# Peptides against a protein of PDB entry 3T6J: the designs that were tried, part 96

Target 1, 375 residues: chain A of PDB entry 3T6J
Amino acid sequence: PIVESYIGFIESYRDPFGSRGEFEGFVAVVNKAMSAKFERLVASAEQLLKELPWPPTFEKDKFLTPDFTSLDVLTFAGSGIPAGINIPNYDDLRQTEGFKNVSLGNVLAVAYATQREKLTFLEEDDKDLYILWKGPSFDVQVGLHELLGHGSGKLFVQDEKGAFNFDQETVINPETGEQIQSWYRSGETWDSKFSTIASSYEECRAESVGLYLCLHPQVLEIFGFEGADAEDVIYVNWLNMVRAGLLALEFYTPEAFNWRQAHMQARFVILRVLLEAGEGLVTITPTTGSDGRPDARVRLDRSKIRSVGKPALERFLRRLQVLKSTGDVAGGRALYEGYATVTDAPPECFLTLRDTVLLRKESRKLIVQPNTRLE
Target 2, 372 residues: chain A of PDB entry 3T6J as posed
Amino acid sequence: PIVESYIGFIESYRDPFGSRGEFEGFVAVVNKAMSAKFERLVASAEQLLKELPWPPTFEKDKFLTPDFTSLDVLTFAGSGIPAGINIPNYDDLRQTEGFKNVSLGNVLAVAYREKLTFLEEDDKDLYILWKGPSFDVQVGLHALLGHGSGKLFVQDEKGAFNFDQETVINPETGEQIQSWYRSGETWDSKFSTIASSYEECRAESVGLYLCLHPQVLEIFGFEGADAEDVIYVNWLNMVRAGLLALEFYTPEAFNWRQAHMQARFVILRVLLEAGEGLVTITPTTGSDGRPDARVRLDRSKIRSVGKPALERFLRRLQVLKSTGDVAGGRALYEGYATVTDAPPECFLTLRDTVLLRKESRKLIVQPNTRLE

## One batch from the design tools (peptide; aimed at target 1 Y13 I85 E203)

Design b2_p30_1_s2 (made by RFdiffusion4, then SolubleMPNN; from b2_p30_1, 14 letters changed)
Fold by OpenDDE base, seed 1:
Structure b2_p30_1_s2 (fold): chain B 375 residues (1-375), chain A 30 residues (1-30)
Amino acid sequence: as target 1 above (375 residues)
Amino acid sequence: GTAGEVYPLANPPTLEELLQTLEAALKLAE
């Protein structure tokens, strides 16, 4: 088998400032079959990047073809095992040197396992579909998230010599219609500027890219889905995201007004964006469970994903990218923290929903032993 | 960046929970 590994201070999710990496390492075996699917996505990446809702001037000047490999983890040292990885975690290096993507396949397999009876917050009619397509939709989402999410976008930089990596006279901010007024100075990084929101903000951007691009027929084709199957994968991917946004409330600490998990915060933000879109796209309905205790149902109108959801996500995603590219921390924080705020304001009453989420918390899935098998 | 639900990061399992999980796994392996 082909063995891959990495080690070092890599992920900063446990740092409140999003800067200091936690020591992490793994040893894994390449899953050749799954890797081949991701390579097809890589082959289309340059074209798919053009579908993202920002001008080419906000995208990388040169596409650097990355590697994308599916791995079966044999051992993992760290506080948590991710589903996918995009490294390095430095945007400047991603722009100039490239990046590598990995999917931890056997970790995903564990994450996909859900008993129907324990599946919370979904309508009964959606449960079977969700169970059927959760895995495939995750493969799509992870691929897009890592490759085209984390792998996309340009940071506007002024180097130590005063030179810009963009034309100040011609590049226009699509949100303001004006010339670029802010950028990263020499020595400034994404993490250093955006600090406490950097990790979650970036995850939100990447997740949004996944949702946005999964609507593209070519993406589903790459993963082998066509016709009704493709539509079901799309639906389940979006449904999973809005459900995840509700589940995310578990990771919010009201007393501290903080989030304990960057990805969950990101998913909540996306839920808020899609709720704001209105028009019946997403509905969260408080209910009463069979035990007489609070419950809830999330509904996603699949017929409105493209007509309502996509435009809302497009606008939001473009704003995320523009603010990121320009290093507009004030604007970025205002936008992101605005959507990340958890209150008990109607109609959603998120703090009340949080109580419901905690009450309905599923049995914890624990990964205690890495597992892989040769077939 | 990292994709996926990283549950242990936010709420690491207790030793007791780990042991229970191992016990359950062993039973399934029989």
Scores: peptide ipSAE 0.016, ipTM 0.384, DockQ to the pose 0.201
OpenDDE base, seeds 2, 3, 4, 5: peptide ipSAE 0.029, 0.013, 0.031, 0.008; ipTM 0.423, 0.376, 0.498, 0.383; seeds 2, 3, 4, 5 fail the geometry check

Design b2_p30_1_s3 (made by RFdiffusion4, then SolubleMPNN; from b2_p30_1, 13 letters changed)
Fold by OpenDDE base, seed 4:
Structure b2_p30_1_s3 (fold): chain B 375 residues (1-375), chain A 30 residues (1-30)
Amino acid sequence: as target 1 above (375 residues)
Amino acid sequence: GSAGEVYPLANPPTLEELLLTLAKALALAE
């Protein structure tokens, strides 16, 4: 088998300032069959990048073909195991040298194992569909998240010599209509500048890219979905995200006004964006469970994903990227923290919903690290 | 960066949890 490994202080999710890496390492085996799907995605990446809702001037100047591999993890050392990884985490290196993406296939497989009777917050008519397509939709989401999420966008930089990596005279901020007024100076990084929101913000951007691009027929074709199946995958992907946004409340600490998990915060933000879009796209309804205790249902109107959801996500995603590219911390923080704020304000009453989420908390998912042997 | 669900590794699973995980994995492989 083809063996891949990496080791080091890689991810900074557990650093409140997003700067200090946590020790992480793995040994994995390449899954050739699944890797082939991601190779097709890579082959389309240059074209798909153009579908993202920002001007080419906010995208990388030169497309660098990344690696993308599906891995079956044999051993993982760290505090937690992700479903996908994009490295390096240095945006400058991503822009100039390229990057590698991996999908941890066997981790994803564990995530797919859902018992219908334990599936919370979904309508009964969605449960079977969700169970059927959660796995495939998650493969799509992770692939897009890594390759075209983390792998997209440009940081505007002024180097040590005072040279810019963009034309100050011609590049226009699409949100303001003005010339670029802020950028990263030498020594400034995404993490150093955006600090406490950097990790979650970037995850939110990447997740948003996934949702946005999964609507593109070519993406679904790459993953082998056509017709009704493709539409179901899209629906379940979006449904999973809005459900995840509700589940995310578990990871909010009201007393400290903080989030304990960057991805969950990101998912909550996306939920807020889609709720703000209105028009019946997303509905969260408090209910009473069969046990007589509080419950909730998330409903996503499939027919409004493209008409309502996509435009809302487009605008939001563009704003995320523009603020990231320009190093506009003030604007970025205002935007992101605004959506990340959890209150008990009507109609959603998120703090009340949080109590429901906690009450309905699912059992901890565990990953058993596999082994292999020569036959 | 990373994507998807992050599963904690800090606490070892119970035997029951291990068996359930294995069962699920096997079911997905058939």
Scores: peptide ipSAE 0.050, ipTM 0.476, DockQ to the pose 0.258
OpenDDE base, seeds 1, 2, 3, 5: peptide ipSAE 0.015, 0.046, 0.048, 0.042; ipTM 0.378, 0.460, 0.497, 0.425; seed 5 fails the geometry check

Design b2_p30_1_s4 (made by RFdiffusion4, then SolubleMPNN; from b2_p30_1, 12 letters changed)
Fold by OpenDDE base, seed 4:
Order: C-alpha cells, then structure tokens, then sequence
Structure b2_p30_1_s4 (fold): chain B 375 residues (1-375), chain A 30 residues (1-30)
C-alpha cells in the first residue's frame, strides 16, 4: 500500500487569532480508486479556476498542478479529524510553490451514517434523497473546497524591496472599479491580517467555491454523475449546506457573541447569503415535532438554485475574494461579521431557532480509528 | 480543511468492522 503521513503545527482553527497551529499528524493509506476522481479534478483545475467569479488578475499568475489524493486514515492525532485538507496553509507558498490536497475518505464514509428517523430539519420528501446523496455530494464538495476553494485566488503583495506582484496601473478592483488601493506588505499574511475572522472567512470562501462550481456539468461528470443523478447531487449538496447553516447555531455562544467552530460559522454565513437572495430559494419554518416540542424545517427550492442561488453566491464569493486579495480587513470584517451576526430579528429569529437546534441536538460522533498490520 | 459534518452516529462501526474495511482497502490499493 501507499502510505502517506504528515506531522506538525498545521491548522490554526483553534487559535482565536488564526495564527498558531495546533499539533496534528496522521498516517493514512492511499485509496487509489477514489484518488482517480480527484486526479481528474486536478486535470480540469486550470480550466475550472477560470470559472470562478473573479478576474484572472485576482487568480494565481501561474497554475501549479497540485496533488490530490483520497486517503483512508489509519491514525489521526489532533483535536478533530477533517474530511479534507489543503496544505500548506500559507497563501504565499500556495501561490508560488503549489499545494497538496487530500480527502479523508473513510472519515467521509463515517459521516454519512445517519438514520432517517434521526435526520433533523429536513422535509420528509427530501430525507431519502438526502440520505442517498449526502455522501457523494459531500465528496464533490470536499474536492472542490480543497482544490478550488483553498487552492484558488491571489494575494496582492508588495515585497520587502517594494515590488508588487501585480500591475498597479492596470489591475482594477471589480467591486469598486478603481485601482488596487490595498495589499499585503512584507511580513503580512492572511492570518496575521484578518486574525479572528481569517479561518472562518477562508472556510466560507472555500465552501462557497464548492457550491458555486458544483453547478458546473464538468465537475459532476468528473465525479461520475450525469443527468438526473447530477441534479440530485447538486440539490443535496446545496441542501446540506443550508441545513448545516441552521445546525451551525449550536456552535454560537450568544453570551459571548462568538462562534466556536470556524466551518460552522462559515456555513451559517452562506445560509444568510442564500436567505438574503430571497425569492423562495431557502425557507426555514419553525414547526412542532411529533413530541410536541419545537422543531424546524429547511426547504431549498431546487428550481431556484441556478436562477437565484448561483447569482447571489457569485456576488458574495467575488466580494470575499476581492477583499482577501487586497487585504481589506475593514471591508472583509464588515462583510463577514455582518452575515455572521446572530440576532433574534424577524423573520428568521435565529436566536429562537438556536434554541430549537439545541433542543434537537444530536449526539456527538465517536470516531474509532482502525489499525492494520504487516506480517 | 473541510470539517466533517457533526452528525451523531447512532451505531458507529465496530473497531473490527473498521479494521476489516481498512484491510480490504489496503489490499485493493496494492
């Protein structure tokens, strides 16, 4: 078997300032069959990057072919096991040296084991479809999230010698129509500059890339989905995201006005973006469960994903990228924290919904790590 | 990184089941 491992202070999700890495390490075995799908995704990556909603000037100057491998985790040392990884976490290195992506395939497989009767917040008509396609759709999402999410975009930098990695005279900010007015100076990084919002913001960008690009037929084809199956995968991927945005409320602490999980905050932000799009795209309805206690239902109108959802996400995603590229912390914070704010304002009444989410809270997953031996 | 979904596994696979699955995957990867 092909064995992969890594170890170090890698992920900064547990640092409130997004800078200090947590010690993490794994040993895994390559799943060749699943890796083949990701290899096809890599082969299309250069083209798919052009589908992202920002000018080429905000994308990497030169495409560097990354690695992407599906891994079956044997041992994972860390506070949490991700479904996918993109490394290194330094944007400058990603731009100049390249990166590697991994999907933790057996972690994904564990995540899919949900009993229908325990599946919360979905309409009954969606439950079977959700159960069927949750796994496959999440594979697509993870692949896009890592490769084309974390693996996309450019930071504008002025180096220690005063040289820019972009043409100040010709590059235009697509949001303002003006020349670039801000950038990263020597020694400034994404994490150092965006600090408390850096991790969640980047996850939100990556998740948004996943949702946006999963609409592309070529992406679905790469993963082996065509026709009605492809549409179902798209639907379930988007449905999963909006549901996750509701579930995310568990990880908000009202008393501290903070989020305890970066990805869940990101998913809530995406939910807010899609709710803001209106037109019946997403509906959250408070209900009463069979037990007589508060419940809720999330509905996503499949027919409005492309017509309403995609344009809303496009605008949002472009804005995320532009603010990231230009190092506009003030603008980025205003945008992101605006969507990440949890209030009890109607019509959503998110704080009230949070009570419902907590009431319907599911038990935490226990991941048991396997072992193997050589004889 | 992508965080796995926070869903409870009502019946998580046993260690033995996981070991078997992994062993099969390893064999297939050769």
Amino acid sequence: as target 1 above (375 residues)
Amino acid sequence: ATAGEVYPLANPPTLEQLQTTLAAALAAAE
Scores: peptide ipSAE 0.178, ipTM 0.574, DockQ to the pose 0.186
OpenDDE base, seeds 1, 2, 3, 5: peptide ipSAE 0.172, 0.154, 0.114, 0.079; ipTM 0.566, 0.566, 0.515, 0.475; seeds 1, 3, 5 fail the geometry check

Design b2_p30_2_s1 (made by RFdiffusion4, then SolubleMPNN; its pose is not in this set)
Fold by OpenDDE base, seed 4:
Structure b2_p30_2_s1 (fold): chain B 375 residues (1-375), chain A 30 residues (1-30)
Amino acid sequence: as target 1 above (375 residues)
Amino acid sequence: DEEEEELKKKLEELLKELREKELDTETLLL
């Protein structure tokens, strides 16, 4: 078997300032069959990057073909086992040297196992569809999240010699209609500038890319879905995201006004964006469970994903990228923290919903280190 | 019956405490 491993200070999710990596390492075996699907996605990456809602001037100047591999994890030493990885975590290196993507397939397989009777916050009519397509939709989302999420966009940089990696006279900010007014200076990084919101903001961008691009027929075709199946995968992917946004409330600490998990904060932000779009796209309804205790239901109108959801996400995703590219920390923080704010304001009453989420919280599955042998 | 109910209550409390300390397995790290 092909064995992959890495070790070192890699991920900064546990650093409140997003800068210091925690020490982690893994040993994994390449899953050749699953890797082949992601290789097809890589083959389409250059074209799919053009479908993202920002001008080419905000995308990498040169396409660098990345690697994408599905891995079965044997050992993982760290605070949490990821479902996907994009490395290196330095945007400057990603745009100049390239990157590698991995999907941790056996981690995803554990996450897919949900019993119908334990599936919370969905309408009964959606539960069977959700169970059927959760796994496939996760594969699509992870692939897009890593490759075209983390793997997309350009940072505007002025180097140590004063040279710019963009034409200051011709590049226009699509949000303002003006020339570029801010950029990263020598020694400044995404994490150093955006600090406390950097990790979650980037995860939100990557998740948003996944939702946005999963609507593209070519993406579903790459993963082997056509016709009604493709539409069901899209629906379940979006449904999963809005549900995740509700579940995310578990990871908010009201007393400290902080989030404890970057990805879940990102998913809550996306939920807020889609709720703001209105028009009946997303509905969260407080209910009473069979036990007489508080419950809730999330509904996504399938017919409004493309007409209402896509345009809302497009505008939001473009803003995320433009603010990231220009190093506009003030604008980025204002945008992101605005959507990440959790209050008990109507109509959603998110703090009240949080109590419901906590009440309905299930025990986590234990991930146990597997054994393998050569035969 | 009373002892079984008390044990059930203690188990529910312990399970609740465990749930509060554990991350949701549906929390995908990407």
Scores: peptide ipSAE 0.153, ipTM 0.561, DockQ to the pose 0.085
OpenDDE base, seeds 1, 2, 3, 5: peptide ipSAE 0.046, 0.042, 0.051, 0.046; ipTM 0.499, 0.500, 0.487, 0.536; seeds 2, 3 fail the geometry check

Design b2_p30_2_s2 (made by RFdiffusion4, then SolubleMPNN; its pose is not in this set)
Fold by OpenDDE base, seed 4:
Structure b2_p30_2_s2 (fold): chain B 375 residues (1-375), chain A 30 residues (1-30)
Amino acid sequence: as target 1 above (375 residues)
Amino acid sequence: DEEELLALLEALEELLRLLVKELNTETVIL
């Protein structure tokens, strides 16, 4: 078998300032069969990057073909086991030297195990579809999230010699219509500048890329979905995201006004964006469960994903990228914290919904790392 | 006896379920 491993101070999710990596490591075996779909995605990456909603001037100057491999994890030492990885976690290195992507296939397989009777917050009519397509849709989302999410965009930099990696006279900020007024100076990084919101903001960008690009027929084709199946995969991917945004409330601490998990905060932000789009795209309805206690239902109108959802996400995703590229911390924080704020304001009453989410909290899944043998 | 053992096992399972539920839900991290 082909064995891959990594070890070191890699992920900064547990640092409140998003800068200090936690020591972690894994040993995994390459799943060649499952890597094929990701290889096809890599082959289309340069083209798909052009579909993202920012000017080429905000994308990498030169496409660097990354690696993408599916891995079966034998052992993982760390506080959390990811489903996907994009490394290195330095945007400057990603754009100049390249990056690697992995999908932790056996971790995903565990995540796919959902019992219908335990599936919360979905309408009954959506449950069977959700169960059927959650796995496939998640494969699509992970691939896009890593490769085209984390693997996309450019940081504007002035180096130690005073040289810019962009033309100050010709590059225009698409949001303002003006020349670029801010950038990263030598020694400044994404994490150092955006600090407390950096991890969640980047996850939100990557998740948004996944939702946005999963609408592209070529993406679904790469993963082997066509026709009605492709539409169902898209629907379930979006449905999963809006559901996740509701579930995310578990990880908000009202007393501290903080989030305890970066990805879940990101998913809540996306939910807020899609709710703001209105027009009946997303509806969260408080209900009463069979036990007489509070419950809720999330509904996504599939017919409005492209007409309402996509444009809303496009605008939001572009803003995320522009603010990231320009190092506009003030603008980025204002945008992101605005959507990440949890109040009990109508119509959503998110703090009340949080109580419902906590009441309906699912039992934590335990991932058991097996022994293996060579035959 | 067998009935007592079964009752104990059921109680243990319930306690374990409650314990697991007190932990944070497993999130998908990417």
Scores: peptide ipSAE 0.222, ipTM 0.637, DockQ to the pose 0.081
OpenDDE base, seeds 1, 2, 3, 5: peptide ipSAE 0.065, 0.055, 0.066, 0.145; ipTM 0.473, 0.340, 0.465, 0.518; seed 2 fails the geometry check

Design b2_p30_2_s3 (made by RFdiffusion4, then SolubleMPNN; its pose is not in this set)
Fold by OpenDDE base, seed 4:
Structure b2_p30_2_s3 (fold): chain B 375 residues (1-375), chain A 30 residues (1-30)
Amino acid sequence: as target 1 above (375 residues)
Amino acid sequence: SEELEELLKKLLELLRQLAEKVLDTETVNL
C-alpha cells in the first residue's frame, strides 16, 4: 500500500487568534479506488473555479493542479480528526506554490453511520432520504470544500519590494465599484489579519463553495449522479448544512458570546444567510417530542434551492471572497460576526433553540484506531 | 466469537458515554 503521513504544527483551530498551529500527525494508507472520483474533480477544477461568483481578478492568476487523495487513517494524533484537509494553510503559498487535498475516507465512513431513530430535527419524510444520501452528499461536499473552497481565491498582496500582484488601476472591487483600497502587505497573512474570525470565516467560505457548486450538473456527474439521484444528493447536501447550522448552537457559549468550534460557527452563519433569503426556503419549527419535551424540525424547500438559495449564497460568497482578497478586516468582521451573532430575537429565537439542541444532543461517536496488516 | 464481539461493543458504548462527559460531541470537520 501507499503510505502517507504528516506531522507538525498545522491546524490553528485551537488558537483563539487563528495563528498558532497545534502539533498533530497521522499515518494513513492511500485508498486508490476512492481517490478516483477526486481525481476527476481535479481534472475539472480549472473550469469549475470559473463558476465561482467572483471576477477572474479575484481568482488565482495561474491554475496550479493540486493533488487530491482519499486516505484511510491508521492513526491520528491530535485534538480532533478531520474528514478533509487542504494544505498548506497559507493562502499566499496556495496561490503561488500549490496545495494538496485529502479526504479521510474512513473518518467519513464513521460519520455516515446514522440511526434513523436517533436522527434529530428532520421531518419524518426526509429521514430516509437523508440516511440514504448523507454519505454521497458528504463525498461531494468534502471534495468541493477542500479543492474548490480552500483551493480558490486570490489574496491581493504588496510584496516587500512594493510590487503588487494585481493591477491597481484596472482591478475593480465588484462590491463597491471602486479600485482596490486595501491589500495584504509583506508579512501579513489571512490568519494574522482576520485573527479571531479567520478559521471560521474560511470554513464558511469553503462550505459555501460546496453548496454553491454542488448545484452544477458537472459536479454531480463527476461523482456519478444523474437525474433524480443528483437532485436528491443536492437536496440532502443543502438539508444537511441547514441542519448542521441548527446543531451548531451546541457549540455556542452564550455567557462568553463565543463559539467553541469554527466549522459549526461557519454552518450557523450559512443557516442565517439562507434564513435571511426568506421566501420559505428554510423553516425551523419548534415542536414537542414524544417525551413531552421541546424539539424542533428543519424544513428545506427543495424547489427554492436554485431560485432563492443559490442567489443568496452567491451574493454572500462573493462578499466573503472580496473582503478576504482585499484584506478588509473591518468589513469582513462586520459581515461575518453579524451572521454569527446568536440572540433570542424572534422569529428564530436561537437561544431558545439552543436549549432544544442541547436537550436533543446526539451521542458522540468514538473513532477507534484500527489495526492493519500486510498479507 | 459473536459473544465476544457483543461484549466489546458494549464496552465501546460505555467508553463513549464516559467520553461524552468530558468532551464535546465530535463533529465532521473539513
Scores: peptide ipSAE 0.164, ipTM 0.530, DockQ to the pose 0.096
OpenDDE base, seeds 1, 2, 3, 5: peptide ipSAE 0.024, 0.020, 0.043, 0.025; ipTM 0.428, 0.405, 0.383, 0.420; seeds 3, 5 fail the geometry check

Design b2_p30_3 (made by RFdiffusion4)
Pose (drawn by RFdiffusion4):
Parts: structure tokens; C-alpha cells; sequence
Structure b2_p30_3 (pose): chain A 372 residues (1-112, 116-375), chain P 30 residues (1-30)
């Protein structure tokens, strides 16, 4: 459509429980030139789902070209203006017929060297160069194969299923599936507090995982002297964001104040656990004399160490999502999401530095439409 | 007819410059 639109109580992020949605609405025009560079990603999107760490039976049944667009926003009502979105928020529909992927083009043009804190003098160079371009990649993947992948196991009214039980097996355990989503049950209704952050984490992780693929970069025009940087800046940005996420964590209530930031911190911790000097957090000192930190990500070890930690992570997340296993899901997540002062990082002590170097986000003013 | 003007309709928070991803960075209510 020339004009794209949508509205309702949709994103569930701000419900302390995680079920009730916050009202919003938007009207934006579809840009053509930048969209083809996405519809391309849609065309070859089919194959990639099978590159995911879980078998094809643990994935949605068919596939689709649901849609991927680039929208110049006219009116976005509500608390915020996301860079991209995958909707409608009803999973059943995501699997049965389809969903949509939205990359807002003109919001970007808004959001783009001393404020590059927790990086090094190198790095921030590659950051300034490849952040914008890589942003499209991460978004495309986050939206398309982030939430586009995965399958829910639901018990229909009768004792039957939405799938064939005897032929489905859990790779982690080896048994046959003993858990699932029953009638009326949904992602938010079960995982609740964690559902948003958990699902986002999965989507970002698939983002990096498939951001390691030559094809996708060929779609975005990255290869050779190019294919490097973008990937690096992407991962580096992920780990840095994992650091900045401490600001949005409340230690006194042992509570996270956001899904995206928490998820990013989790991915950071998983990478730190992979060890092998791949990632480091150094309690340095800024030129101003105050405290500071430098995030060190060895790029040569990206495929040899980091990738395994990813596909093992995604495999587990997805496995526990399909069977709807909350116990394992939490125990696997809230454990990774835990914030403590234990070394050789001391996140409780780092958080202060993160707050000192903290940033306050900008404001986006919006135009109106007068009736003549 | 409708005309698009420079007049301010509303103002909303923008994503962080370093953020890369989809969705809104909304804080959870207490």
C-alpha cells in the first residue's frame, strides 16, 4: 500500500505483568527505492530459517512473504517511535497466515565522537563508518528472522495437537515433548515479566547469528573490504549495549526496567561466559579523571568462540519457547539476567560508571496535517 | 484537501543513537 497504517493496544512492554498492551497508532507512506533492498531479503528469506540451531519441525510449518517495507513516518502516536516492528502481536497469526515487517526510513535519518563512550579511539572510527549501514541489517534480521522464526506447540481444545507428537524430540533432553501451550494460553500469559525481554533477546541473537552470513551482506551490498567492519561494528555495538543496559537495571528491586536493554545485557553475559578473551570490561579512567570503562571485543575470535555460544543459546531459547517451558526459560534467563558485583567485572560497581557516562535520549518532533 | 504543514503536532522520545534494533525502548511501569 501507498499508505501504511496500524493502531490499537499493541506493544505489551509497559505492563508490569507483561500482558496488557499500550495504545498507539501510526500512519506513514511506503518508500519504494529503499524497500526493494528489503524485498530482496524477503525473497531469499525462506532458506535461512533452516540455518537456525533447531530442526525444521521446531520451526513454523510453512513460510511467507509477509512483507518488508521502508516507511517514512507521518504520524506516530503514543510514547515512542520504534526503528522497526513485526506485527500483528498475535503469534497464532504469525504462524497460520503471516505477519509484517516494518523498517521506518525517516526515523533513521534523524538518529545518527566523544559521546562514543566505553569504546577505544579505534573502534569508534569503524563505529561511525558502519553503524548506520549495519543498523539496517540488524533491524532486518531482528524483524524478519527474529520473530519470524520459531513455532508454538499448542494443545487445541480436544486432546489432539497442532503438530505430530511422536515424531518431535528435544535436542537438549532427548525425550519426547512433555510441555506445551494449552488452550487460551499465550506467550505473555505464561512468561509474563520475562516474555518481552526473552523474545527480544532471541530476535537480537538471531540478528548477530545470521549477520555472520555472506549472503545477507551481499543483499546489503557488503563484502570483501566491506563484509568485515559491518559485522564487527554490529557485534561490538551489541556488547557495548550490553554494558549500557546497566542504567536501566534497578538493583534495589532486583528488577529490569526494559526488555531490549536487559536482553542485550544477557547476550553480553553469554558472550563473556564463552570466555577465551573474546570480550573484556576494563575499569579504566577517562581523560576527565573520573571513572570509566573500555569494552574490548577480539574480532578474530568471533566465529571460533562467539558463534557457538550464540547457536547454543538460540537452541535453548527456542526449545523452551516451543514447549512453553517457563521453569527452564526463567532459570536459564533470570540466571543470565542477574546483576551482581562479582569479578572480574563487578557489574554492580560498573553500573555507577554507566550512570555517570549515561545518556538521555533525544526528542522527535512530528508534523501535522491541516484540512483545507 | 489536506496539507502537510511545519506546525508541531506532538513530540515523542527518540531511540538512543547507539541503539540498533526494532521495537520501542519503553520503560516498564512500576
Amino acid sequence: as target 2 above (372 residues)
Amino acid sequence: SFVLTDEVASVVPAPYSWYSGAGSLLERLP

Design b2_p30_3_s1 (made by RFdiffusion4, then SolubleMPNN; from b2_p30_3, 12 letters changed)
Fold by OpenDDE base, seed 1:
Structure b2_p30_3_s1 (fold): chain B 375 residues (1-375), chain A 30 residues (1-30)
Amino acid sequence: as target 1 above (375 residues)
Amino acid sequence: AAVLTDEVASVVPAPPEDFMGTGHLLEVDE
């Protein structure tokens, strides 16, 4: 078997300022068969990057073919085992040197094992479909999230010599219609500049890329889905995201007005964006469970994903990218924290929903002993 | 950067409920 490993101060999710890496490491075995699936996505990456809702001037100047490997984790030392990884975590290096993506296949396999009776917050009619397609849809989402999410976008930089990596005279901010007014100075990084929101903001961008691009026919084809199956994968991917946004409330601490998990905060933000889109796209309905206690149901109107959801996500995702590229911390913070705010304001009453989420909290799967098989 | 599922938790002990910045660690009821 082909063995891969990494070790070091890699992920900064546990740093409130998003800058200091946590020491982690893993040993894993390459899953060749699953890796081949992601290689097809890599082969289309350059073209798919053009489908993202920002001008080419906000994308990397030169496409660097990344690596994408599926790994079966034998051991992982760290605070958490991810489903996928994109490294390095330095945007400058991603732009100039490239990046690697990995999917932790056996972690995903554990995550895919959902019991119907424990599946909360979904309509009964959606549960079987969700169970059936959660795995495949998550494969799509992880692939897009890592490769085209984290692997996309350009930071506008002025180097130590005063030179810009963009034409100040010709590059136009698509949101303002004006020339670029802000950028990263020498020594400034994404994490250093955006600090407390950097990790979650980036995860939100990457998740949004996944949702947005999964609507592209070529993406589903790459993953081997066509016709009704492709539509079901799309639906379940979006449904999973809006459900995750509700579940995310578990990771909010009202007393501190703080999020404890960057990815969950990101998912909540996406939920808020899609709720704001209105038109019956997403509905969260408080209900009463069979036990007489509070419950809730999330509904996603499949027919409105493209007509309502996509445009809303497009606008939001473009704003995320533009603010990121220009280093507009004030604008970025205002946007992101606005959507990340949890209140009890009607109609959603998110703090009340949080109580429901906590009440309905089910145990999650613990990866105690990772294992692999050679077939 | 990494993706975490809502279904998977690590084998490490969960931090206190009020702990901020859990990163990849998901809180679970054990």
Scores: peptide ipSAE 0.065, ipTM 0.484, DockQ to the pose 0.082
OpenDDE base, seeds 2, 3, 4, 5: peptide ipSAE 0.038, 0.053, 0.045, 0.065; ipTM 0.570, 0.475, 0.492, 0.476; seeds 3, 4 fail the geometry check

Design b2_p30_3_s2 (made by RFdiffusion4, then SolubleMPNN; from b2_p30_3, 12 letters changed)
Fold by OpenDDE base, seed 2:
Structure b2_p30_3_s2 (fold): chain B 375 residues (1-375), chain A 30 residues (1-30)
Amino acid sequence: as target 1 above (375 residues)
Amino acid sequence: TYVLTDEVASVVPLPPEDFMGTGRLLEVDP
């Protein structure tokens, strides 16, 4: 078997300032069959990057072909086991030296094991479809999230000598129609500038890239989905995201006005964006469960994903990228914290929904990791 | 990094026979 491992201070999700990494380590075996799908995605990455909703001037100047591997984890040491990884976690190095992507395939497989009777917040008509396509849709989402999410976008930088990595005279901010007015100075990083929102903001961008690009036929073809299957994978991917946005409320602490999990905050933000799009795209309906206690249902109108959802996500995703590229912390914070705010305002009444989410909280999932012996 | 939830945790190693299953999910009641 091909064995991969890493150790070090890698992920900063537990740092409130997004800068200090948690010490992590894993040992894993390469899944060759699934890795082949990700290799096809890598082969199309340069073209797919052009489909992202920002000008080429806001994308990396040079595409560096990354490695992408599906891994079956033998052991993972850390506070939480991810579904996918993009490393290094330094945007400058990603731009200049390249990066590696991994999907933790067995983590995904475990996560796919959903009991229908325990599946919360979905319409009955969607449950079977969700169970069937959750796995495949996650493979697509993880691949896009890591490779084209974290692997995309350019930071505008002025170096220590005063030189810019962009043409100040010709590059136009697509949101303002004006020349670029802000950038990263020497020694400034994404994490150092955006601080408390950096991790969640970046995860939101990456998740949004996944949703946006999963609509592209070439992506579905790479993963082996065509026709009705491709449409079902798209639907379930989007449905999973809006459901996750509701589930995310568990990780909000109202008393502290704080989020305890970066990815869940990101998913809530995406839910808010899609709700704001209106037109019946997403509906959250409070209900009463069979036990007589509060429940809720999330409905996504499949027919409106492309017509309503995609344009809304496009505008939002472009705005995320532009603010990131220009180092506009004030604008970025205003945008992101605006969508991340949880209130009890009608019609959604998110604080009330949070009570329902907590009431319907699923059991904590534990992964039992295998032992291996050399034969 | 892509994390489904922060509720996923590793606990006890499985025997080698379970390796072919790429791991096992255990649910813990809150």
Scores: peptide ipSAE 0.040, ipTM 0.419, DockQ to the pose 0.063
OpenDDE base, seeds 1, 3, 4, 5: peptide ipSAE 0.035, 0.037, 0.032, 0.026; ipTM 0.616, 0.515, 0.601, 0.530; seeds 1, 3, 5 fail the geometry check

